# Ledger of designs, part 14: peptides against a protein of PDB entry 7UQJ

Target 1, 160 residues: chain A of PDB entry 7UQJ
Amino acid sequence: PELYQNFNITPPRGVLFHGPPGTGKTLMARALAASCSSDERKITFFMRKGADILSKWVGEAERQLRLLFEEAKKHQPSIIFFDEIDGLAPVRSSKQEQIHASIVSTLLALMDGMDNRGQVIVIGATNRPDAVDPALRRPGRFDREFYFPLPDVKARFKIL

## One batch from the design tools (peptide; aimed at target 1 K56 W57 V58, target 1 (a further copy) E62)

Design b1_p10_4_s2 (made by RFdiffusion4, then SolubleMPNN; from b1_p10_4, 4 letters changed)
Fold by OpenDDE base, seed 5:
Structure b1_p10_4_s2 (fold): chain B 160 residues (1-160), chain C 160 residues (1-160), chain D 160 residues (1-160), chain A 10 residues (1-10)
Amino acid sequence: as target 1 above (160 residues)
Amino acid sequence: as target 1 above (160 residues)
Amino acid sequence: as target 1 above (160 residues)
Amino acid sequence: RRPRPELELP
């Protein structure tokens, strides 16, 4: 949040962390939340999993997303981290497609409804950026993407 | 310890984890301790902070270090993790230099006094490997160093 | 793998990493795979997500699990990492309960069928160890559990 | 001074 104010850049509403699993995406999101927190300015870190969002009844999942965004706005500067945001992807069942469509549409609307002056950053983490709905990757949503490469196999070998 | 015995390598008495803050050094140390623990062979994980060592009276800090190493030896296989080991570095006050010199000399002596057959590993974590006393970085002490990079600086800049 | 051979300890077939999300469970599993690899002895790291297992047709999910375990056995020493293993938990739909029951039973059988001399370790990661089927947590399966605590919020503020 | 194997994590 602080960093975006300094550059007179409209904070991107969303940032997508993508890369192979266990490359530290979730760790980085937490480290960013910590590194952007100061004694004077605590960043509130909210976390949800894509699969946990889908496990709720459609109306309750949507309500919980709305409440999450309102709570994040109330506690700004804040970070909302969606771990495994590709877990919002429809599993190949028609019933899950409808549930997915509603939840994703709610997330899209919430990201679109964030005031550009709000100090709320949304971070999505995925192992498969191709499994993230293209609508989430448009400008004003997860419009910035960061690749987390596998730390080179050689670097891991020297830890022994 | 176990891994190093297989390679006919004298187990390093100490390992230095270094790199920018939030790169997972402390997390790695905890999880190495966890991963090396089994139901039959619990690795005992001891943790201290460099600053917490300095906050004690000189004689009590040294005593607590000695007790820590004895307890680690008693509960081997064990890991002693010094988080923020650069916090043992003297802040530029003459009073802290004497306290530091005594504590660092005690740590050096304890690491030098570890029997090469002992299943005690010492891990130091620092954000500033240059702030770690060069004497701690000699063979038979923190003689192995692991860099924890920031996941790509470009990823951080675009989050900005 | 190597660690357990040295102690004449039957390597635990499975290890459960549990703790709050973003505590580095996945990062640790990868770091373990790396830290157990040497130039002479590359540990092959296999990764699957609980949700990705459920998203497959029952027979194909089971087949892919069997192939994964056979491939892991072929490339031993190896680590199979199941991220979000609680994602194998039945979502409260009767159809998913049957799919879950079949996949979980296949995983149980595969873990039980691992030869005690095999250099295959299975790591499961979960945010909710209570959501992991108790059958997976029995001796000879995920019989070792490692808690990944949130690094204390206060400890992070001092790293800045 | 034995060269420290510097582990460059990529």
Scores: peptide ipSAE 0.000, ipTM 0.249, DockQ to the pose 0.037
OpenDDE base, seeds 1, 2, 3, 4: peptide ipSAE 0.000, 0.000, 0.000, 0.000; ipTM 0.386, 0.215, 0.367, 0.319; seeds 1, 2, 3, 4 fail the geometry check

Design b1_p10_4_s3 (made by RFdiffusion4, then SolubleMPNN; from b1_p10_4, 4 letters changed)
Fold by OpenDDE base, seed 1:
Structure b1_p10_4_s3 (fold): chain B 160 residues (1-160), chain C 160 residues (1-160), chain D 160 residues (1-160), chain A 10 residues (1-10)
Amino acid sequence: as target 1 above (160 residues)
Amino acid sequence: as target 1 above (160 residues)
Amino acid sequence: as target 1 above (160 residues)
Amino acid sequence: RRLRPPLELP
């Protein structure tokens, strides 16, 4: 939230962190959560892995998503971080299991239902942006994308 | 190799990066690969995800592991990074599928077969060190472990 | 800047990222720059290495710093990232070369001259916070510090 | 409203 008000930018509802594996997407999300917290104002950080929601909560995944968004709303300011969001919201195909289509539909509805004034930021991290349903990448959802490049070999020689 | 020679440290055969999700395990492995690379001596970085080996190569996973280690040996100095190694080498149980037992057995044999003088480092990353077969954590395998703590909440407050 | 207004925090003029080599300081700075950019409002990211300013621009380093801050002000919102700032701003000593003292003095003046309402953030990254002039770490300069811990020492023993 | 392109980190 704060990051967007100072630039007079409407806070995105969702931010997609994408890039090759191990470019620090998850670390960055945790870092942003930590950095936005103060002693007076702690950010609540919710983390879910896309594949874990599907595997642990078959038939309950929609309910778990709803509960997650409700809990994030209760604990504002909050960040919902979906790690490996390509596992939760695969590209819609005619061969896609009905369960995945329902989860994607629920996530779309939950993101659309976020009040822009709400202090809830959704961060999705993926190694495969092309495997994320394009409907999630539309304005009002994950409408901001961050490419985490491979730390270019030349630039990293200087941290070490 | 150079990182270990300069410290007069025997290069470990295997290193286990463990810690909560998004603590930078994969990033660190890539950063180490980049930092050990020079213009004169580039490190070849091989990355595999444990679950991807099982899902993509059913019945060929053992062969793919052998090929990976052979390729890493051909391209020395090299790093083999297994992301989510708990997916590749689950704890041995009486209920374990025979396929997982064979893959674990193959990985054990490949790690045991690594010459300590070889410029091949194996890094396994996991969020669940307790879900990795203890046989992999013995001396001469993943005998070194790295806990990646959650980036302490207090320290990151100051980026904001 | 935005990160600070929403928390009702005065935007720091400067942020010091410190911690051992390879802890992701530079990666974090780049990722913050990316995260604050939008289609409507791109953040301009200026990166300089402290040692490169001294080595490439002997006698012109003060001018290059002035030009850098002027260019960052022209391209607001902007981030100036000094990688290895300990190379640019060494601790003042009686044995310190006059050239380093002049550069430090110039950087102090430039940071003091930043309007707090300016959308320019300065990030300094160092592996040696004790080698950075304490005058840069005072309020209104690099008044916020981030320790990028080593992934805890007990953890690091196991990459080796 | 245009999709905000992926910000390539420079």
Scores: peptide ipSAE 0.000, ipTM 0.364, DockQ to the pose 0.114
OpenDDE base, seeds 2, 3, 4, 5: peptide ipSAE 0.000, 0.000, 0.000, 0.000; ipTM 0.184, 0.214, 0.311, 0.374; seeds 2, 3, 4 fail the geometry check

Design b1_p10_4_s4 (made by RFdiffusion4, then SolubleMPNN; from b1_p10_4, 5 letters changed)
Fold by OpenDDE base, seed 1:
Structure b1_p10_4_s4 (fold): chain B 160 residues (1-160), chain C 160 residues (1-160), chain D 160 residues (1-160), chain A 10 residues (1-10)
Amino acid sequence: as target 1 above (160 residues)
Amino acid sequence: as target 1 above (160 residues)
Amino acid sequence: as target 1 above (160 residues)
Amino acid sequence: RRLRPELELP
């Protein structure tokens, strides 16, 4: 937030963390949530995994998404973190099951329905940004993308 | 290997990283691989996700596991990291499909077949240690477990 | 940035990542840098190791610090990441070589000279926060500190 | 209610 104020950057509604597996995307999202949670002002952190939202039942995933966004709005300031969002919102293909298309459509509508003044940030993490529906990567959705590179070989030595 | 040699520690055959999602399990595994990689001695890091080893075809998952362990042995010193190992080796239940039972059995056999002197470390990461077959958690397999706590709320404030 | 706007928090000029070796400090800094870089707005990430700034030559370390801050200002928005900052800015002691005192003094002056509106964030990472000069930990410098806890002691036993 | 084919374990 302050970083964006100082940068004169319009706040993204959605942030896509992308990069190779194990580059700390989920850890970063959790760290961001905790970093904004003071004793006086706690951020509510909602975490869902893309594959876990894919319930066994058609239409239940859409309901779970709606409930998640409603609950995040109720408990704002909040972060919704979708881990492995490529599992939830795969690229629309002519061979893609109608079920996935409906989930993507619901997520698009929920992201578009977020008031810019809402204290709800959506973070998606993926290892496969190209597997995420490009419609989610448009302005007003996941309009900011964050590449988590493999920690460079020389720099990796110092983490341990 | 060198890390274990330098610490006079017997290399575990298998290490279970467990803890809430986004606590840096996969990151730690990569960081360990990188830290043990000197300019003179690079560690080969093999990463597989539990759910991705579940191929559409019966017996192919077993073959992929065998090939992975063979390749890791060929490229030692190596780390095999199973992310979401609970997806690969769910707790044996009477309702468990024979397919999962066979994969678990193959993984057990591969871990038991690892010579303690082999420069192959197996790291499993899970968010649900109770969903991992207890047979994998026995001595000589994933006999060591790492709890990755949620990084404390107070510490994270300052990243943003 | 938006998260801070919504929280009415003032952006830290400097952030100290502290915690045991292997807790992901360097990775987190890189992930933050990546996480603020959009296609439209890339963050320039400057990484230096504390020990590498300590040249064999008196005054060269000060020059390198000045040049680093100038270059970061020129390429803003930017992050300066000092890995192992305890190597650069050790606690002032009566036995401390005048060279280290001068480097610390230069770093203090450079951090104090950062305009609050400057799009330059300084991240210091250390395994020894008590080895960092307390003068750097004052408001307007590294006024924010992040503890990267050891993954709980029970966890650590199973990597080894 | 149809099981999603992706959840149809092969």
Scores: peptide ipSAE 0.023, ipTM 0.392, DockQ to the pose 0.121
OpenDDE base, seeds 2, 3, 4, 5: peptide ipSAE 0.027, 0.016, 0.008, 0.007; ipTM 0.203, 0.385, 0.346, 0.392; seeds 2, 4 fail the geometry check

Design b1_p10_5 (made by RFdiffusion4)
Pose (drawn by RFdiffusion4):
Structure b1_p10_5 (pose): chain A 160 residues (1-160), chain B 160 residues (1-160), chain C 160 residues (1-160), chain P 10 residues (1-10)
Amino acid sequence: as target 1 above (160 residues)
Amino acid sequence: as target 1 above (160 residues)
Amino acid sequence: as target 1 above (160 residues)
Amino acid sequence: ETPRETVIES
């Protein structure tokens, strides 16, 4: 941590996995979760699938998001993987409902808001990156974007 | 206050920060929240978002808004910051649930009934200005609209 | 009434001020209420809003609306003004609440219960006219309309 | 007390 405090830099804590289906996005997330449970320093893995937080009560989806990010603050070494994040956080439109834009606005305020979110890495895997809200694709929340392509010749050889 | 009585004008008590993502809106609100807590006179910063207002009970979201504005009047030199305010206050629509139009109406009434001395300042950052209700964007509610643009060369040089 | 009842032209049961925001609709009702700064028993003015009638309970909103209308009948020549009548009477649908729908179901029955010798006039204001419920715009209700547009050049010169 | 519910359409 002194290397990052040597400068006045904060580490990148957000990655958006994107690419065609079957290219290794969930596999890489699974390997990262299996590696986080065997290095004997507790990196807590939080798995979230799509719109897991959707509820029929008003304000319960934003409350579940706030609880997920808070429980991530309780154990500092924690990771949040959002599988199929384009279903949880679509581009905010006036035509669709307000539960969607309200989830996106809560996710924006919880990733880079007024309060610091802690040592929480946030990973989102998507097949449709341009269905993710563009305010979620900027540094401070999903700094990096890993494009997982269809494998080339050498990569297919290695996979096989 | 005599200058604002000599000319028959009321000081603006509302600001709407708007601009592209990552341009300085939450940063300015964070710098103003740190400047509220340093000096010989204290300004109270009230931070809010859509999660700690929206409730599942009838008449509880508007009661939380009223408690916020009454508590800010109690601590009279005050700032209220609503982040991602288009999620809290969308454009009123009959094709939406009644809780969002009821929040926008309660907010319009509470802003039209403030101290009328510049004591409670209300600051909101929407990232998208069109999504916010046009009744809130008129002078009397959010008087000033600060456009935080993408920085030009001298501004990028200063930021770097 | 000695003059206007000679010709049998009935006064309107419901008159609707509608227009863009900031066009002076609340000023006209405030100026008519300052024309109620006159002696008693003539042009009693009631200033209500799309809020501060609707409550947590199930009967105080309709009971209070029936009582407001009964006090309006008690002082015979009287005016009831509903500022932000889309807050009190939104569009009834299947995303609508039950308390607002019953407020509309009582306001309609109270406007049809108003006698033909027109001594209670109900003026209502809105910035979004096709967001008030369609039933109050039927004949025998809010049927005469006043459009308040943005000012032209001479009007802006007078305002300045 | 009367609860509110969210209408979700897919």

Design b1_p10_5_s1 (made by RFdiffusion4, then SolubleMPNN; from b1_p10_5, 5 letters changed)
Fold by OpenDDE base, seed 1:
Structure b1_p10_5_s1 (fold): chain B 160 residues (1-160), chain C 160 residues (1-160), chain D 160 residues (1-160), chain A 10 residues (1-10)
Amino acid sequence: as target 1 above (160 residues)
Amino acid sequence: as target 1 above (160 residues)
Amino acid sequence: as target 1 above (160 residues)
Amino acid sequence: RQPLEAVIEE
């Protein structure tokens, strides 16, 4: 909760965790949720996988996203974590492209519809940041990105 | 590898990391690889996903497993990390059961064939330990298990 | 950076990561650093080990700590990560107790001297929280603590 | 139905 206040950075509605597989993206999201829960202020953590969202019928996937955001809003303060959000990328079929476009469009609308004062943080995790729809990476959405490097041995982590 | 040697603990041939998704299983495997790499002794980290192994033709999947173990042996000290090893579970078709049986049988044989003195550690990660073939969990295979709990939110993260 | 602002929690000057070795403390610190770097706002990550600080002459260790904090202040926003901060604990000799007392006193003064608005976060990691000087754990210093549990052994670790 | 792992800390 406090790392962000010291930097006087306005909280993103969405944060993209990206980096090679097994660099701790999901663990960080869970640890952030745990770290923000005090005995006095518990944070609710919601988790979804990108592929699990796509496996549903288009209209049902959209409805489930809406319900997720409504539930997160009801249980503020909350974190919505999308693991493998690149799994929302179109699979090479025209029918799956339409499913992708609809689900991503719904996610965009839900992220855009979050109040800036809302105690709902959205974290997307991906191993393939370039496979995430650029529309999700725009300001007011996943507008902050966090690279999870491989635990590299060399001291100069220029976290560029 | 060296973490185990320093404690005079015979390195397991196989270690099963199990726990809910995003509990840091893959991260721990990478961190173990990094922590065991000194400037003098670099550890090679090989990663495969269970589902990616199944997507290959039976004989090709077996060949790729053999090549992986040979390459790991050639590049000792090494870690072979199987992410989502429960993804090797048979999908609901008799043909896929045969594919699974062959791939798992090959993996069993490769793990059984590892010399105890070999500097090759195999780590399997799963979110569903009960979906892993019990034969993989026998002595000389994934005979050590590590549970990755959810970061228990009850830890008094007095982030005041 | 922003998870903290949404919860209206004042950022700690110092955070103590504690837990058994290999629980991901160092990795979490690095991931937090990475997680605060956007393309627009890069965070500088400084790393020191407690034992490496003690291996230097007292006056040089103090000077190096001062230089570290000055450099971190110059390169804001920044994270100073002290790995194995319990390694600053006195080893069982009176001479090392004096060295420890001086170095810890300098660290206390540097942490106390950080402006609350300073974009410098200090993370200490230890495997032995009880070996960390209680003075470092007071408000305005490492006043927030994160326990990194062992992946709990209670599930059927048939490490037999 | 993968349960909403709502870690609802009660």
Scores: peptide ipSAE 0.005, ipTM 0.363, DockQ to the pose 0.048
OpenDDE base, seeds 2, 3, 4, 5: peptide ipSAE 0.000, 0.020, 0.000, 0.000; ipTM 0.205, 0.214, 0.319, 0.226; seed 3 fails the geometry check

Design b1_p10_5_s2 (made by RFdiffusion4, then SolubleMPNN; from b1_p10_5, 7 letters changed)
Fold by OpenDDE base, seed 5:
Structure b1_p10_5_s2 (fold): chain B 160 residues (1-160), chain C 160 residues (1-160), chain D 160 residues (1-160), chain A 10 residues (1-10)
Amino acid sequence: as target 1 above (160 residues)
Amino acid sequence: as target 1 above (160 residues)
Amino acid sequence: as target 1 above (160 residues)
Amino acid sequence: RQPLYAKIEF
């Protein structure tokens, strides 16, 4: 914490974990959530999948996102982790435009609407950073990106 | 970082990462070290294994711990990560008392001797929190504990 | 498994994960095990440490390896993960030759004896690939190697 | 309504 106090780093509203599948993105997000909890101050960790938001809540995905952010805000300090965020927020120019465009717009608005004083961190994980809408990667949103390298490209191609 | 500023979280002198093996404890510690670095302010990450300190430095383990803490203090801000800290600091009541008792006592003294203003964080990782000397788990030492759960099969099915 | 079918990739009998400590080798192995599991087809994940096999089973390490491979074969599809495999299979020319030579020979025979049709994958993790017996790194054994780089300091700077 | 989120309280 004091190490962080001295860094004067504006809290990222959003952090993008990117890198090939199984590089430990989700695990890192969980471990960050765990690491920010103390006996006196528990962090609430909310986990969602991009595709699950679309598939489970056809027509209500926007409402579910709003509810998730409200609940995260109510349970501050909190972390919202979106696994496979590319499934939630595909590039607007991709052929699946209509349903995704409204959800992306809602997520953008929710990211923008986070007060800088809010103790809500949003972590997105993707295997395809280029498949994530660039609007989400702008300052004040997922403005911090972390590459989870493959353990050498041959590593995953050979195991999967 | 500012999440930590607003958390008014007294910086843990020590953090205990515990959980089943291969849950990413070491990876998290490294991620924290690297994440606390900036272009202007690099964090120095010191990594040791509990068993390595005992095996490489029979009779000098105490001196090596002191040197490590001095070097970490010289290279502030710094993180000292002890992987498998249960190998360094077993419970004092465990039948292997003599060699471990002095090392544990040295580690206790080093943890207690960290000035609250010091930019040195100590992270211990263990698969067996109950095997770590309870004296190390007291306030001012490893007073924060983080459970690294096995990634639920479902949580990882969703990463790949 | 089906991903392997479509890649026409002869399933590696063995995969060596190498790289600096705390780069997520064990984590990746667990992620792979989880990823290859489905609701219909669970992968059984067996984890051992090289040093633990030596220390817990003095004189029975060979038998324990045989039992582990038989159990893995019985619970196909399965992954055997050896953490710190350099502790199990040091270079034959290293001064600790006698106890290690027989264990290495047993591991070699077990790796060679895996029928190509077996759904048993062996993953070895090491921080020192050069400390692993070259005989284990030959075709039909740990013939696939994966470097786990230190996550770049910059990639981690952005998390915090 | 089972909360669709695994609230992992850390």
Scores: peptide ipSAE 0.013, ipTM 0.334, DockQ to the pose 0.050
OpenDDE base, seeds 1, 2, 3, 4: peptide ipSAE 0.000, 0.000, 0.000, 0.000; ipTM 0.340, 0.190, 0.337, 0.180; seeds 3, 4 fail the geometry check

Design b1_p10_5_s3 (made by RFdiffusion4, then SolubleMPNN; from b1_p10_5, 5 letters changed)
Fold by OpenDDE base, seed 5:
Structure b1_p10_5_s3 (fold): chain B 160 residues (1-160), chain C 160 residues (1-160), chain D 160 residues (1-160), chain A 10 residues (1-10)
Amino acid sequence: as target 1 above (160 residues)
Amino acid sequence: as target 1 above (160 residues)
Amino acid sequence: as target 1 above (160 residues)
Amino acid sequence: KIPLEAVIEE
């Protein structure tokens, strides 16, 4: 509620930031975390990459996701930012697909299990929204999506 | 010269953007590409991730790096942006270390082989500058480094 | 020179970042400050809001602007970021117009009085470039402008 | 615990 009272945003459990790489997805997520932080109320910002989640031992990735969500709940109001959430996408091997499916299933369960919608925000960033498992994009998960277009080239010329 | 005549930057062959994740490294790289582009002169922006370079077949990663630099030279003035260049860092397996060493050696050779320093800029982004091979940080490679600090929380409040 | 030798950007005395709110103007300003900082050379980043400048006592706002520019010169290379510089725009009361005119005149004089263009960068951010005094947008002041487009409008709708 | 790296190499 309160993190989103500052924005009056009906808090999505998850927000998908999608768009070409380097459109400011990760930067916006950090900007949101900082803007939600006052001197009186610090927002805890958690960050993980999809690839770093997959680089963990089988079952340890799922455990680390659980611990991440528990820590985020403990330090609420908090933001969990998953950079390159499409890096949770299955690599094209059947064995990798099973491990991926387990990790994605764990993430789905963790997002579904977040009762207090307003104190933990999950932001996923991807360059490939179609490579994100459709199950993650359902209501109650990453049910809000933000497209980060390439800032028009002309606009940047006058800063530098 | 000319891309850097617009910026008057003594063109480093490479620029390392380092700092915490989501400090705007990739956004700045795209901002630079955009600001170098006029209506009369379009900058070609090439983007690769360190992990995507490693995910290619042995020898194909090196071939794709060579092709990337050739295409960048063909489309000069151009920017090559390597996101997560520390993802070219060796994964701690001996077989991955050899593959990594081959890819890094190819990147070193490609950066050293850039005669026209002023028409192709290479930007590497990392959250872990110490995980970037010291050979990439030598003069004539990523010899300029830019730290992207976490924007102080108080400052973000006033943007939103 | 040197801040801009790192970027070799012919240093504008001022750069105007304009575009809808939450397009990353202040974030880009911080990213620029960060990217201008190396391990060998720290950029000092100063931040003020237009409204905060106006909220000071008559004559104290002008004094604080002078002190800000003096401190920026003392800590060069430096960036002065004015967030919501259109907040220096007159509120439609005759008394506020006179106070505003004095503050804007002070800012104009300070920007004109910056001899070493290359060591202090002034960045102004606004959502309303047409509300920025045209005198601030003249050569030798905010003579470069960058438009921050809305990330596609549909995207903002679902976060906010 | 099987390293994901080892599972990817298989």
Scores: peptide ipSAE 0.029, ipTM 0.351, DockQ to the pose 0.100
OpenDDE base, seeds 1, 2, 3, 4: peptide ipSAE 0.000, 0.000, 0.000, 0.000; ipTM 0.365, 0.187, 0.215, 0.271; seeds 2, 3, 4 fail the geometry check

